# Designs tried in a protein design run: peptides against a protein of PDB entry 7Q4I. Part 133

Target 1, 281 residues: chain A of PDB entry 7Q4I
Amino acid sequence: HENSTIAERLYSEVRVLCWIMTNPSNHQKKARHVKRTWGKRCNKLIFMSSAKDDELDAVALPVGEGRNNLWGKTKEAYKYIYEHHINDADWFLKADDDTYTIVENMRYMLYPYSPETPVYFGCKFKPYVKQGYMSGGAGYVLSREAVRRFVVEALPNPKLCKSDNSGAEDVEIGKCLQNVNVLAGDSRDSNGRGRFFPFVPEHHLIPSHTDKKFWYWQYIFYKTDEGLDCCSDNAISFHYVSPNQMYVLDYLIYHLRPYGIINTPDALPNKLAVGELMPEI

## One batch from the design tools (peptide; made by RFdiffusion4, then SolubleMPNN)

Design b2_p20_5_s4 (from b2_p20_5, 13 letters changed)
Fold by OpenDDE base, seed 2:
Structure b2_p20_5_s4 (fold): chain B 281 residues (1-281), chain A 20 residues (1-20)
Amino acid sequence: as target 1 above (281 residues)
Amino acid sequence: SEEKKKLEEKYEEAAKFREK
């Protein structure tokens, strides 16, 4: 028998709306598998597309398809969320249709923070944005206040947010959020290990998988190691996860158990005041 | 593996896109 009391508490107290970036060609191929795996653990799950899909519960945003429209889709997605769903959750996760997320671990990370704190979390990259920005593929989560500032204060101002739909989606939202004083949070655990990952677990866990010239090592905001110390025990996300791998991860994380090993969760940290962040590591 | 190479290509494409 599994004890989920704390997870159930966090499900109630740390409400997460997950919106999935997808397109019509990926509704059946990818997005459906998100819905059947980790997406079911979100408080609310919405698929943002260019076409409606009643089976998937996909929203048709007024945007074109293609990589050059991802920024446009992100802007419209958050506008849609603000208009229809801003009070349905405390935190708002963007993920791709090939991102896998352990939502319980995200709730644990977010628990001490007020949703009225202008902050967002993810895999922080250092280029282009002074405070850093969050990798789009790893997924990033905005507080309710961050969404408000993004949609109400930043998007209407071309000086704060890029008005056209082109550009790197994650960089552009990062610039925009910085311009309205939304803080790029530190998602690392108490040991300094990352929680959001822009690649599959294998590529982070295997030492020397990439050379030191690999762009990722130049992009990461915080120094990180490879191997078992790469990743928090409470890791939140991985990217480039195939549909089949999503089901494997679901099985490994939520079903497969080593007999005789029982983990006790750490105590929840104290709540932070509005505007307060966890101490830097 | 072929799958690994495809993923590495995707990673490189993602980086190049940000640099434009």
Scores: peptide ipSAE 0.208, ipTM 0.815, DockQ to the pose 0.883
Fold by OpenDDE base, seed 3:
Structure b2_p20_5_s4 (fold): chain B 281 residues (1-281), chain A 20 residues (1-20)
Amino acid sequence: as target 1 above (281 residues)
Amino acid sequence: SEEKKKLEEKYEEAAKFREK
């Protein structure tokens, strides 16, 4: 028997709507596996597509498919959320259909923050946006206020937010959010370890002969090490996770236990005031 | 592995897309 009392409390107090970026060709191949694994731990799960799928609860957004339409799809997704679901959650996670997320760890990170604070979290990259932006593939989570500012203040103004549907989705939303004073938060744990990861666990955990020329090392906002110290014990997400790997991760994280080892959770931090952030490390 | 190479290609494609 597991004691999930704290997790249940956070489920009720830190409500998360997860929207999944997908397309009709991936409904069966990828999206359904998100729904069958980590997506079931969201308070609300919505698949944003170009075609409706009642089995997935997929929404047909008025956008085309392909990489050049991802920014358009993100804009329409958040418009849809604001119109229909803004009060259904406190936090709004974007993930890809090959992103795996430990939702409980995300709730733990978000717990001290007010959803009325204009902030968002993810794997922060430094290029193109002064305050940084969050990697699209690692997933990023907006506060309710951040969603409001994005949809109501940024999207209607072509000077604040790109009107075209082309461009790098994560960079473009990062620019828009900065322009409406939504803060790019620090998602690292108290030890300075990352929580959102733009690659598979293996590529973060296993020290490789890091080609210093690899773009990732130039993009990361916060300096991180490779190896076992790369990742928080409360890591939140990984990207490029295959459907099979999602089931493996679900088993390893939620079912497989070393007998006789009991994890005692750290105490919850004090809640922050509206507009207050945790000190950066 | 072939799988690793495919992922590395995806990583590079993602970076190139941001650089446009």
Scores: peptide ipSAE 0.576, ipTM 0.934, DockQ to the pose 0.868
Fold by OpenDDE base, seed 5:
Structure b2_p20_5_s4 (fold): chain B 281 residues (1-281), chain A 20 residues (1-20)
Amino acid sequence: as target 1 above (281 residues)
Amino acid sequence: SEEKKKLEEKYEEAAKFREK
């Protein structure tokens, strides 16, 4: 027996469209496992590909495959969303087909924000973009206003948004969003712990004595530690999650319970005005 | 582990791609 009353409320009040970056070779290998696990908790789930797949609900975007086409695919994905689905949700999540997302935790983070606020969230990196940008693999979520600005104001202007399809998609969208005054939000919890993660849980939770030269430590926008304090209890995403691990995570998060321990959710914060952000920690 | 090594290679590949 489970009480999901608050989660059900947030499902209604904080509507999330999830679009998954995939390709035809990964429809069966990866994407279908997203659909069978965390993707079912989105209000709308769409797979963005180069080939249509009716079983998966995959859309064929007019782009090629390969790493150098990811930016092109991202642009076309958001154009497609704006044209067909802009009113179907309040928030629009990009994830990879090997990203795992706890959608309820994302709704909790997003609850105080207006979807009319030009803001987006994710794992913030500091290089290349002055305000920072969100790691593509960890997934990032745009408000409805952010999508509007991206598609209507930024994409048509080559001075604001790269017209070519090449480049790192997360950096390029970050530059583009900054140019139309979409704010790179702080996704950390009240304890300063991160919620979006570009690696698997093990690599964040276990101190690996990683070389201080590891690029990640130079890229992270906010100071973070390894170990139990690395991650919010309300973490939202992890990347490089295998299909099998997605089912394991679904079991651990939604089914496995320690008997006799009752988790009482924190009260929801007050809603913010349009344009208002939570203070950074 | 071999799995960790493979993931670390992917991490490095991703970083290198951003740097180009």
Scores: peptide ipSAE 0.545, ipTM 0.926, DockQ to the pose 0.864
Fold by OpenDDE base, seed 4:
Formats: sequence, C-alpha cells, structure tokens
Structure b2_p20_5_s4 (fold): chain B 281 residues (1-281), chain A 20 residues (1-20)
Amino acid sequence: as target 1 above (281 residues)
Amino acid sequence: SEEKKKLEEKYEEAAKFREK
C-alpha cells in the first residue's frame, strides 16, 4: 500500500514540461528509455531532435546535429515551447537523453516559487557567468516567466543573446538569462545538500573518486563534499545514466522498499510572492 | 574500470568544450 496524495497534489499544482535533448541516432538507443522511465512522470514530455518521430513524440527542429549545434537546438527548443506549450506547464525542464530525473523531488523544490518569478534552477556553476549558470547535463528548469524573457526579450537581441549556434549550450543560455534578469536560483535543500548532479550517483556518493584537481571542484558554485552527505535525500537529477541504469533507478526509487520503514514527508513550505526567492544557505 | 575511464573522458571533454 502506498499513499501518494501529496505527490498527486504537486503533480497538479506544479506542472512540469520536460523537453529532452536528443538526436535521430539516439531515439531508440536512449530517448525511448527516458520515455519508459522517469519521463512518464512529467506533465508533458517532448523530445527535441532534428528528425520527427511520432512514436517517441520527437520534434524536428531546424538545426544540425553535434555538440557545436546544441546551443542552436536549445534556442529552437524554447522557441517551439513558447509558441506551442507555454501555457501547458508552469515549469520547463531541459534534460539530456542520458539524464535521470526524480520529478516529484523537483516539484517539491519548485512548490514555493511562483512560475511568474523570473528564475531557473539546476546544478549551478560559477565560471563565465557572474551570477552563475546551470550545468546542461544535470538538467535545468525555467519558470514560465523565465521562458518568456528568454524567447521574447533575449533571443531577438544579439547584444543580450548569442546569435550564432556555436558555443557551450549551458553557458550561452546562462548569459542570455542573466542579461534579462532571470535569476540563477539555489537548488540546495535545507541542509545545504545539492539536488542536481552532473555525474552518475556513484561518482558523487563515493568519496575521493576524483582528485583535487578535477575541474568540477573549480566549477561548482556552492561548496560541496563527496560522500553520503553530498546529495539531498530529495535529489532531483543525475547525468550520464545509461539506459539500463535508468530502469535500475526506477526500480530502486519507486518499487524497492525496506519493510517496516515508513518515510514521512516534510511539511510543504509557505508559498513565496512573485519575485521572491528562498534565502540562500 | 573501463566504464569509469570512459565516463572520466566524457567529463574532461565537457570541461574542455566550455573552456573554448
């Protein structure tokens, strides 16, 4: 027996559109497995590609493939969302086709915020953008107002947003969003633990997995440690998750239970006013 | 492991791409 009353409430009150960055070669290899696992828990799920796939619900964007076109694809994806789906959700998640997301935990994080607040969340990195930017691989979520500002105010202005399709996708959107006063939020939990992760769970949970010179330690905006205290009990995402690992994670998170242990959810925080953020820890 | 090494290579590639 399972009580999902709060999760069902949040599903209705915190509507999330998930768009998945993919390509035609990954429709069957990766994207399909997102659709069959965590993607089914989004209110709306769209795969952004260069080719249409009706079985997958993939959209053909007018962009090329490859890493150098990811920024172009991101711009076209959000243009498509704004034109066709801006009222279908309150929050708009970008994820890769090898990102795993616990959508219920994301709804919990987003619950206090107004979708009319110009804010976005993810794994915040500090280089290149003054307020920081969100790691592309960990996935990042924009409020409805953030999407509006990005598409309507930033994209049409080459001084605010890079017109070329080249560059690091996550850095470039971070620059654009900063230039239209979309705030880079703090996604950490009340204990200061991260929720969005740019690597697999094992590489975050196991101490000393990487050396002290590993670039991640210079990029992370908020100081964090490895080990069991690295990650929130309400973690949202992990990156570089293989298709097989997605099914394993789905089983472990949603099916496997230690008998006799009952999790009591924390009370929901108070809702914030438009433009108000939770205090940073 | 070979899998770990492959992931580490991907991590490094991602960082190098941002540094351009």
Scores: peptide ipSAE 0.562, ipTM 0.931, DockQ to the pose 0.862

Design b2_p20_6_s1 (from b2_p20_6, 11 letters changed)
Fold by OpenDDE base, seed 4:
Structure b2_p20_6_s1 (fold): chain B 281 residues (1-281), chain A 20 residues (1-20)
Amino acid sequence: as target 1 above (281 residues)
Amino acid sequence: SESEEIYKRAEKLAEERDAE
């Protein structure tokens, strides 16, 4: 018998709203598979699109489609969340319709933090933003206070936040959040292993899979190793996950068990005060 | 391969960011 008592506790105490970046052409191809797999483990799941879809629970944002409008969608998505859902959760995850997330591992990482702390987490990149920014594809999670600051303080001020809808979505939100003193947190585990990944597991787990000149090694904020030591045992997300791979991952993570191996969860850390961060490793 | 396409897409995105 599986003991889910601690997972159930964290589901109640660490409430997560997941919003999925999608478009009308991907509602059936990608987004519905998120809803049928990892998205069902969010406390609330919303699909942000340019068209309404009642079957998917998609919201029609007042933005165009295409890569040049992703920043526009992100701004409108968080405005929508702030207006309608700011009290429905403690943490607010952005993910793509090809991102896979282990929500229980995210709750474990977030547990010690106050939602009133202005902080956000993800795969931290070092360029363009002094404190770093979180990779869009790996997904990133904002505290309730971070969402408030983004929507109320940053978005209305063109000096703090880009007013047009062009640019790299993850870089632009990173700039805005820095300008309102939202901290870019460290999502690594106690062993210094990453939890948010901008690629599929295979690309991180296989040594020498990428060339040494690959841009990723210049973009990562924290030094990381290749191979099995690349990734936390409590990894949170992977990107470029196909619809079929989402079902495979759901089976492997939540159903497949090696006989005779019982995982005992580590003790929860102490809760932090408002504004306090875990020390970086 | 699918992996190569992923990397090419990621590299293109990075180049676009560097151009901004």
Scores: peptide ipSAE 0.024, ipTM 0.623, DockQ to the pose 0.820
Fold by OpenDDE base, seed 3:
Structure b2_p20_6_s1 (fold): chain B 281 residues (1-281), chain A 20 residues (1-20)
Amino acid sequence: as target 1 above (281 residues)
Amino acid sequence: SESEEIYKRAEKLAEERDAE
């Protein structure tokens, strides 16, 4: 019923490697559900952990676990990608094991850009970094050149990139990328609507869901609205998505269709006579 | 609610960022 020709073309022309931030305790609880849902639409999917898991395709990075080690894990993840996978994709997405991503919409956003352009995209925040930085939870995507600059130019220089493993992961990579002239791109659509979101759809779609004093409104780089105007028709990511919600989103986005809007819809069934029931299957 | 828990988690993350 669906014409996927354009999506297939973009799959080939805009290659995305997705790496998922996870830990051993979340391999079965969260990460496997990413693999079973949106992660299967990446050109390559890697789970970055502290323990190897062959079923999950998890890599054991030489880092400890805990929130204070997330920056260390990000550095090691991109080092691993650069060493083993830099030519396997054009774009390199970081996501959490509770991030949901519509990869086709990301490919659409990335299509006009060269992977040799030093740029990265995500939900841009304004504090700490002059050009802004991308929210870690919403996920962020680096061009191949951005990965090269990060790993080769920034990481080896303590003046350009924090050498210890402490700090806010998304802020620290944002500082490093700025220091090597990787541009913090604008991921908004042509109508100025956001595509990467640091919360679940419900939190963005419902007006007045948050207090005006909520930190998010002070952190966002671009002005944003609430309600249906909050989000692009081609939104890319949401955060704090439970494993169950991932399957719901997969169903709603890729399977559930209103009749008559889908490509080549099924014909309407014949009308039944009075008292007639549909035949049992 | 689940939403409230998400916001509490997000606020905690923001506080951690501000402390760094």
Scores: peptide ipSAE 0.023, ipTM 0.627, DockQ to the pose 0.848
Fold by OpenDDE base, seed 5:
Structure b2_p20_6_s1 (fold): chain B 281 residues (1-281), chain A 20 residues (1-20)
Amino acid sequence: as target 1 above (281 residues)
Amino acid sequence: SESEEIYKRAEKLAEERDAE
């Protein structure tokens, strides 16, 4: 037995719509396992595909499949959300079908922010976009106002947003969002630890797992350490999580407990005004 | 593009992990 009172409060006050990037070949292999694990903790869960799947709750977007169409799928996904679901949530998470998300930790991070603030969060990368952009694989979350600006102001204007479907989807949305003054937020915790991760926990937690010349160290916007100090105790996401590992993570995070250790949650911060951000650490 | 190479490298790392 556990006390979930504060988590239940945040579930109601910080509503999250999660949309999952998938394709028909991955409906059964990957997407189904998201639905059976962390996706259950979203206020709304939608799978964005090129084919409808009633069992999965997948939407058939008018796009082709393949890596060259990911940007097109992202644009159509947010158009669909804006048309059908913009009032169903306060925050809108994009994740891949191999991303694992601790939704409660995301709600905790988002709690002080107004959904009317034009902001989005994720694993911030520094290249290509002046303010940075959020890694696609780690997942990124837009405020309701950010979605509105993206769909209504950016997408219709070829000068603000790429009209064709080619390019890296995370870079392209990052450019579009910057062009409509959506801020790339700082998702780090109060200790300066990251919350969104573009790889599995093992790759971040094990020191010297990657070469110092590995591209990640050149792309990360904020300096980060390896080992246990790499990651917030309130981490939000990991990428390249296999279907089996999703169930393992669900067990470890929500079921396995060390007997005699009681974790007391930190107090919620004060809410920010519209347009106000937390100071960067 | 450089971004495409990012994904390719990351996918390779994921494949290596899953093969272990």
Scores: peptide ipSAE 0.027, ipTM 0.615, DockQ to the pose 0.105
Fold by OpenDDE base, seed 2:
Order: C-alpha cells, then sequence, then structure tokens
Structure b2_p20_6_s1 (fold): chain B 281 residues (1-281), chain A 20 residues (1-20)
C-alpha cells in the first residue's frame, strides 16, 4: 500500500498540460505508448501532429503533412494551447514521443513557483541564447505566463520570434522566450543534480559512457557529473526512451519496491512570490 | 549498438544547430 496523498495534492495544485510532439507515422509506434505510460499522469495530455487521431487525442496542426517541421509545430502547438487550454493547467510541458517524464517529480520542482511567473524549465544548454535554452528532447515546461508571453508577445513579432518554420525548435523558442523576458530557470535539485535529461538513464548513469569530446559536455549550462550522482533522486525526464523502455520505467518507478525501504518525502518548500525564483545553489 | 545510434542522432542534431 502506498500513501499518495501528497502526490494527489500536487496533482491538484500544480496542474500540468503535457503536449507531445509527434507525427502520423509515430502515432501507433511511439505516441500511443506515451499515452499508456507516463502521459496518463498529466492533468491534460495532447498529442500535437499533422494529422488528427481520435484514439490518440492527436491534434492536426496547420503544418506540412509530409514534413517534420518541429519549430512550426512548436509554435502552432502553443498557439493551440493558448487558444483552447490556457486555463486547463498551470504549467505546459513539451515532450517528444520518445521522452519519458516522471510528472510527480516535475510537480515537486514546480510547486514553489507561481504559474504567473514568466519562467520555463528543462535541461538548460548554454549556446546560442544568452540565458540558455532548454533541450528539446529532454522536454521543457513553461509557466502559464510564459505561454502567454510566447504566444501573445513573441510570436506576432518577427523581431522577437522567428516567423519561418526552420531552425532548431528548442533554440528558437529559447530565443523567443528570452526576448519577452521569460526566465530560463534552474531545474537542478538542492544538491545541484539535474532533473531533465536529453538521453536515456544509462547514458547519464554509467561513468565514461561518453567521450569527453562529446558535444553534450560543451552544451550543458550547469556542470554535471557522470555516474549515480549525475541525476536527481527526483529526476523528471529522459529522452530516446523506446516504447518498450517506457513500460519498463513505469514498472521500475511506480511498481517495483525494495521491501522494507520506506521513502519519506521531503517537506514542500515555501511558495515563491510572483516573479521570484528559487535561490541559486 | 542502440546507444551508438542514439549518439549519432544527437550528434547530427548538434551539427544542425551549429549550422544555424
Amino acid sequence: as target 1 above (281 residues)
Amino acid sequence: SESEEIYKRAEKLAEERDAE
């Protein structure tokens, strides 16, 4: 028996809309498995595609049917969210159809923040954007105010936000958000460990798994270590998670328990004022 | 390996970013 009281509280108080970047060819292959695993723990789950799928709850965005237009989809997705769902949640997560997310851990991270604070979180990268930007693959979450600013202030202004649909979607949204003073938050836990990860757990947990020259080490905004200390105990996301691995992760995280070990959750932090961020670590 | 394919994909994405 589990005590989920605090998780249930956070589910109510920290409402998350998850939108999944997908395409028609991946509806059955990938997106369906998101819906059957971690996506069910979102307050609202929407699949953003170029074709409608009623079984999946996929939305056909006005993007080219035969083209994987990621930046175009991101813009249209948030426009759609703003028009139809801005009051359905407090926070708005973008994830890929091969991203796995522990939504409870995300709610825990977000709890102290006001959704009216212009902030977004993810795996922060340092290139191209002064304040950094969030890795697209790891998923990133915008506050309600961040979505408002993005859609209402940034998107309509070509000087603030790229009007065409080309470019790296995560970099482009990062530029747009910076231009409307949406803050790139720090997703690290109190020990300085990351929560959003652009690769599978294996790639982060295994020491020396990657070459030191691997681009990732140059892109990360915050210094991170390899091994068991790489990742927060309250990690939020991993990328390149296969459909099968999603079910494995669901089992390991939500079902498998070491008998006799009881995890007592830390106390919730104090809520921050609008515009206030957590202190730097 | 599956891991190698992941990294190759990631590297490709990084290259695309650097080109922009």
Scores: peptide ipSAE 0.025, ipTM 0.640, DockQ to the pose 0.758

Design b2_p20_6_s2 (from b2_p20_6, 12 letters changed)
Fold by OpenDDE base, seed 2:
Structure b2_p20_6_s2 (fold): chain B 281 residues (1-281), chain A 20 residues (1-20)
Amino acid sequence: as target 1 above (281 residues)
Amino acid sequence: SESEKIYKEAEEIAKKIDEE
């Protein structure tokens, strides 16, 4: 029998609202599979779309569809969250409908942080934003205070946040968050391994799978290695995960066990004060 | 391959970011 006592504790103490970026054409094809796999481990799960879907719990945001509207959808999603759900969670995860997230690992990472700390986490990229920004595909998580600052302070001010709905969604939110002093946190584990990944596990785990000239290596904020040392044992997310792969990952992570190997979780770190970050690695 | 599609999509995203 599995002992989930710590996971249950963190589920209660580190409440996560997950919102999924989707569209009506993907409700059945992709989003439904998020709901049936990792999304069920969120404290609250909302699908942000342009059309309502009661079966999916999808919200119709007042935005159009298409890649040029992703930023608009993100703004409206967080406005919706702030208005309706800001007290339903401590942390607010954006993910795509092809992102897979190990929510327990995210709770573990977030545990020491105060939700009142203006911070957000994800796969940090270095271009365009001085402090960096979080890759949209890998998913990123905002503290409650970060959401407040984004919605209340940044969005209403065109000087702080782009009013147009065009642009790279992840870059634009990164700019907005920086402008309201939301910190781009370090999501790496104590060994310096990443936790949020903008590609499938295969692309990170297999050495030399990508060309050295691949843009990703120029975009990553922190140095990362390929192979088995690429990824934290407590990795949080992967992107471009097909619906079928979501079920495979769910099985591998939550069901498949090597007999006789017992993993004892590390002790929880001390909680940080409001505004305090974990020491740099 | 599926991998090629992923990388193409990633490249398209990267291009879009670079244009901003």
Scores: peptide ipSAE 0.021, ipTM 0.623, DockQ to the pose 0.802
Fold by OpenDDE base, seed 1:
Structure b2_p20_6_s2 (fold): chain B 281 residues (1-281), chain A 20 residues (1-20)
Amino acid sequence: as target 1 above (281 residues)
Amino acid sequence: SESEKIYKEAEEIAKKIDEE
């Protein structure tokens, strides 16, 4: 009874390669559950690890494990993508193995943009990078041109991109991308509601869940509220989602339906020219 | 660094969530 015609169209026109940040200890515990849930809705799904896993489709990157190597893994992941997969998709999503993503909502957000536009999207944070940077945990998506600029122009130049593998990976890629004029886009919907979230839905939906001194309120680039108005009806991602919660979310989003309620999708916006962005709210 | 603080706090939040 479900009409997926528009979603199928966007699947073809807005091709997304999803790469998942993981490690060998999480292949079975976390990454496998990504593959069995939201990851199956990517046009291509790759798990970036330090060990190969043929069942998972995991790639062994030439990096060590641990937090001090996350930036190194991100650099190697995008190098691998550029070398092997740059033409397999239009957009390239980084997510963690505990990030849940509604890929259809991401395609909807990306639809008007050219993949040749040097832009990337996510949950934008304001510190450290003038234009902002995208939160690593919420996941962030680069255009094909952004990947090209990152790998070809930024990575080879130590003045533009940190050569050491240490540091906060999301901040470091944000610096690199800014230095090659990749724009930090606005991922908010037409109502100014966020789409990428660095925490679970509960933490965003429940008012006053966090102390006002919590770092998040100082880091968020755009003003946001808690409660039902926190999140777009077309939200894209949440972080710190357990494996069990991934299956629950998959059921709630894709299977559970309130009988008698018919959702009519909004019309697709006009496509933008290369280099053009949607107006910020 | 503030970035390290973010990740540390985020990890603590994640642990709490995983324990629930």
Scores: peptide ipSAE 0.026, ipTM 0.659, DockQ to the pose 0.107; fails the geometry check
Fold by OpenDDE base, seed 4:
Structure b2_p20_6_s2 (fold): chain B 281 residues (1-281), chain A 20 residues (1-20)
Amino acid sequence: as target 1 above (281 residues)
Amino acid sequence: SESEKIYKEAEEIAKKIDEE
């Protein structure tokens, strides 16, 4: 029998609202599979779209479709969250409809932090933003204070935040958050291993899977290794996960067990004060 | 392959970022 006592505690103490970036054409193809797998482990799950879907619990945002409108959707999504749901959670995760997330591992990472600390986490990239920005596809999570600063302080000011809906959404939110002193956190574990991944597990775990000239190696903020040492044992997210792979991952992570091996969870770290960050490794 | 598609999409995203 599994002991879920710590996971249940963290579910209550580290409340996560997950919002999923989607569109009407993907409601049935992709988004519903998020709802049926990892999305059920969020404290609250909302699908952000351009059309309402009562079966999915999708919200119709006043934006167009396509990659050129992703920044517009991100702005409207966080405005909607701030207006209707800012007190429903402590942390606010953005994910795509082809992102898979181990929510328990995210709660473990977030546990020491105050939601009143202006911080956000994800797969940190180094270009364009001095402190770095978080990869959109890997998913990124904002504290409640970060959401407040983004919506109340950044969005209304064109000097702090891009007013049009064009651009790379992850870069643009990264610029806005930096301009209101929201810190780009370090999501690596105590061994320096990453937790948020912009590709499928196979692409990170297999050595030399990518060319050395692949852009990713120039974009990552922290140096990472290839192979099994690439990824934390407490990894949080992967991107480009097909609907079928979501069910496979759910089975492998939550059901399949090697007989005779019992995982003992590490002790929880001490809680940090408001504004305090864990030391970077 | 599916992998090639993923990398192509990732490269397109990166290119878009670089053009901004």
Scores: peptide ipSAE 0.022, ipTM 0.622, DockQ to the pose 0.815
Fold by OpenDDE base, seed 5:
Structure b2_p20_6_s2 (fold): chain B 281 residues (1-281), chain A 20 residues (1-20)
Amino acid sequence: as target 1 above (281 residues)
Amino acid sequence: SESEKIYKEAEEIAKKIDEE
C-alpha cells in the first residue's frame, strides 16, 4: 500500500543510533513503549540507565539517579557509545523516554550533511551558550565527528567541559561542544519552521496555549509562531509524549491515510562538503 | 537558576499533561 524506497535508502545512508535517557523505574512504564514504537526505526537503539535490562537493551551506566546526575549520565552515555558503537552509525540521537521521534524526517534533515562535519541539531535555545544549545527534552543529534570531539577532546579537559556531574545536562553539553568547535546547526525547514519540539504537538499547534511570559518564548533561538505554521510538515520530535500517545502517533503518522491524497516527497538536496552547512533561512 | 526554573516549569507542564 505504500512506497518506502526513499526511506529505505536513507535508512542505509543516514544511519542513526538512538540512545534513550531512562532510569530503572521507567523501564516498564515508559522506555519499553519507545522500543515498541519509534525506537524500532533507529538503526541502533540503546537505553541508558543505572540498571541493566536485557529485555529492554538497557545499559547500566556508572552513575546515580536523579536530575542532578543527568549530566553525568550523558557524559557516560557518550563515552559508552564512543567505545562500543562509534562506527555503528553516522549520527547519534539523544532522546528522553517520553520523547517521540519521526526518524525518517531526521534522516531527511541530516542527509546533506557529512557525519565528519562537527555539527549537532535539535531545538536551539539562546541562553548560556553563545552559539546556542539544544533543548534536552526535544532530543538532539550529534554527528560522528561531534561525538569524537566531545569524548576525546572535551571530556578529558576540565577547562573545556565540566567535570562535575551537576548542572543542566543540555546546557553543559552545549558548552562543551562549543568549546571544541562543534557547530549548533539550524534544524528549521526551508520555510523556517522548526523540527524539534520540547513539548507535545498540542502545545505548539494551538495558538495562545501558553502565556506570552512563558520561558520558552525567551529561550528559543529562532523566532517561531504558534498554530499550523509552528511546525514543519517534516517535524522530527515532540516531548512529554505519554506511552499511550506514542501508539496514537505511530498510528496517525504511519498508518492513517486520507483516501485519495498521495504525498510526493521533495527531491533530496545536494550533499554538502565536510564542514559545510546549509544556508541559514 | 534559570535552568532550575526550566525544569520546574517542565515538570508542571508534564503534570498537567498527565492529568488530562
Scores: peptide ipSAE 0.023, ipTM 0.625, DockQ to the pose 0.107; fails the geometry check

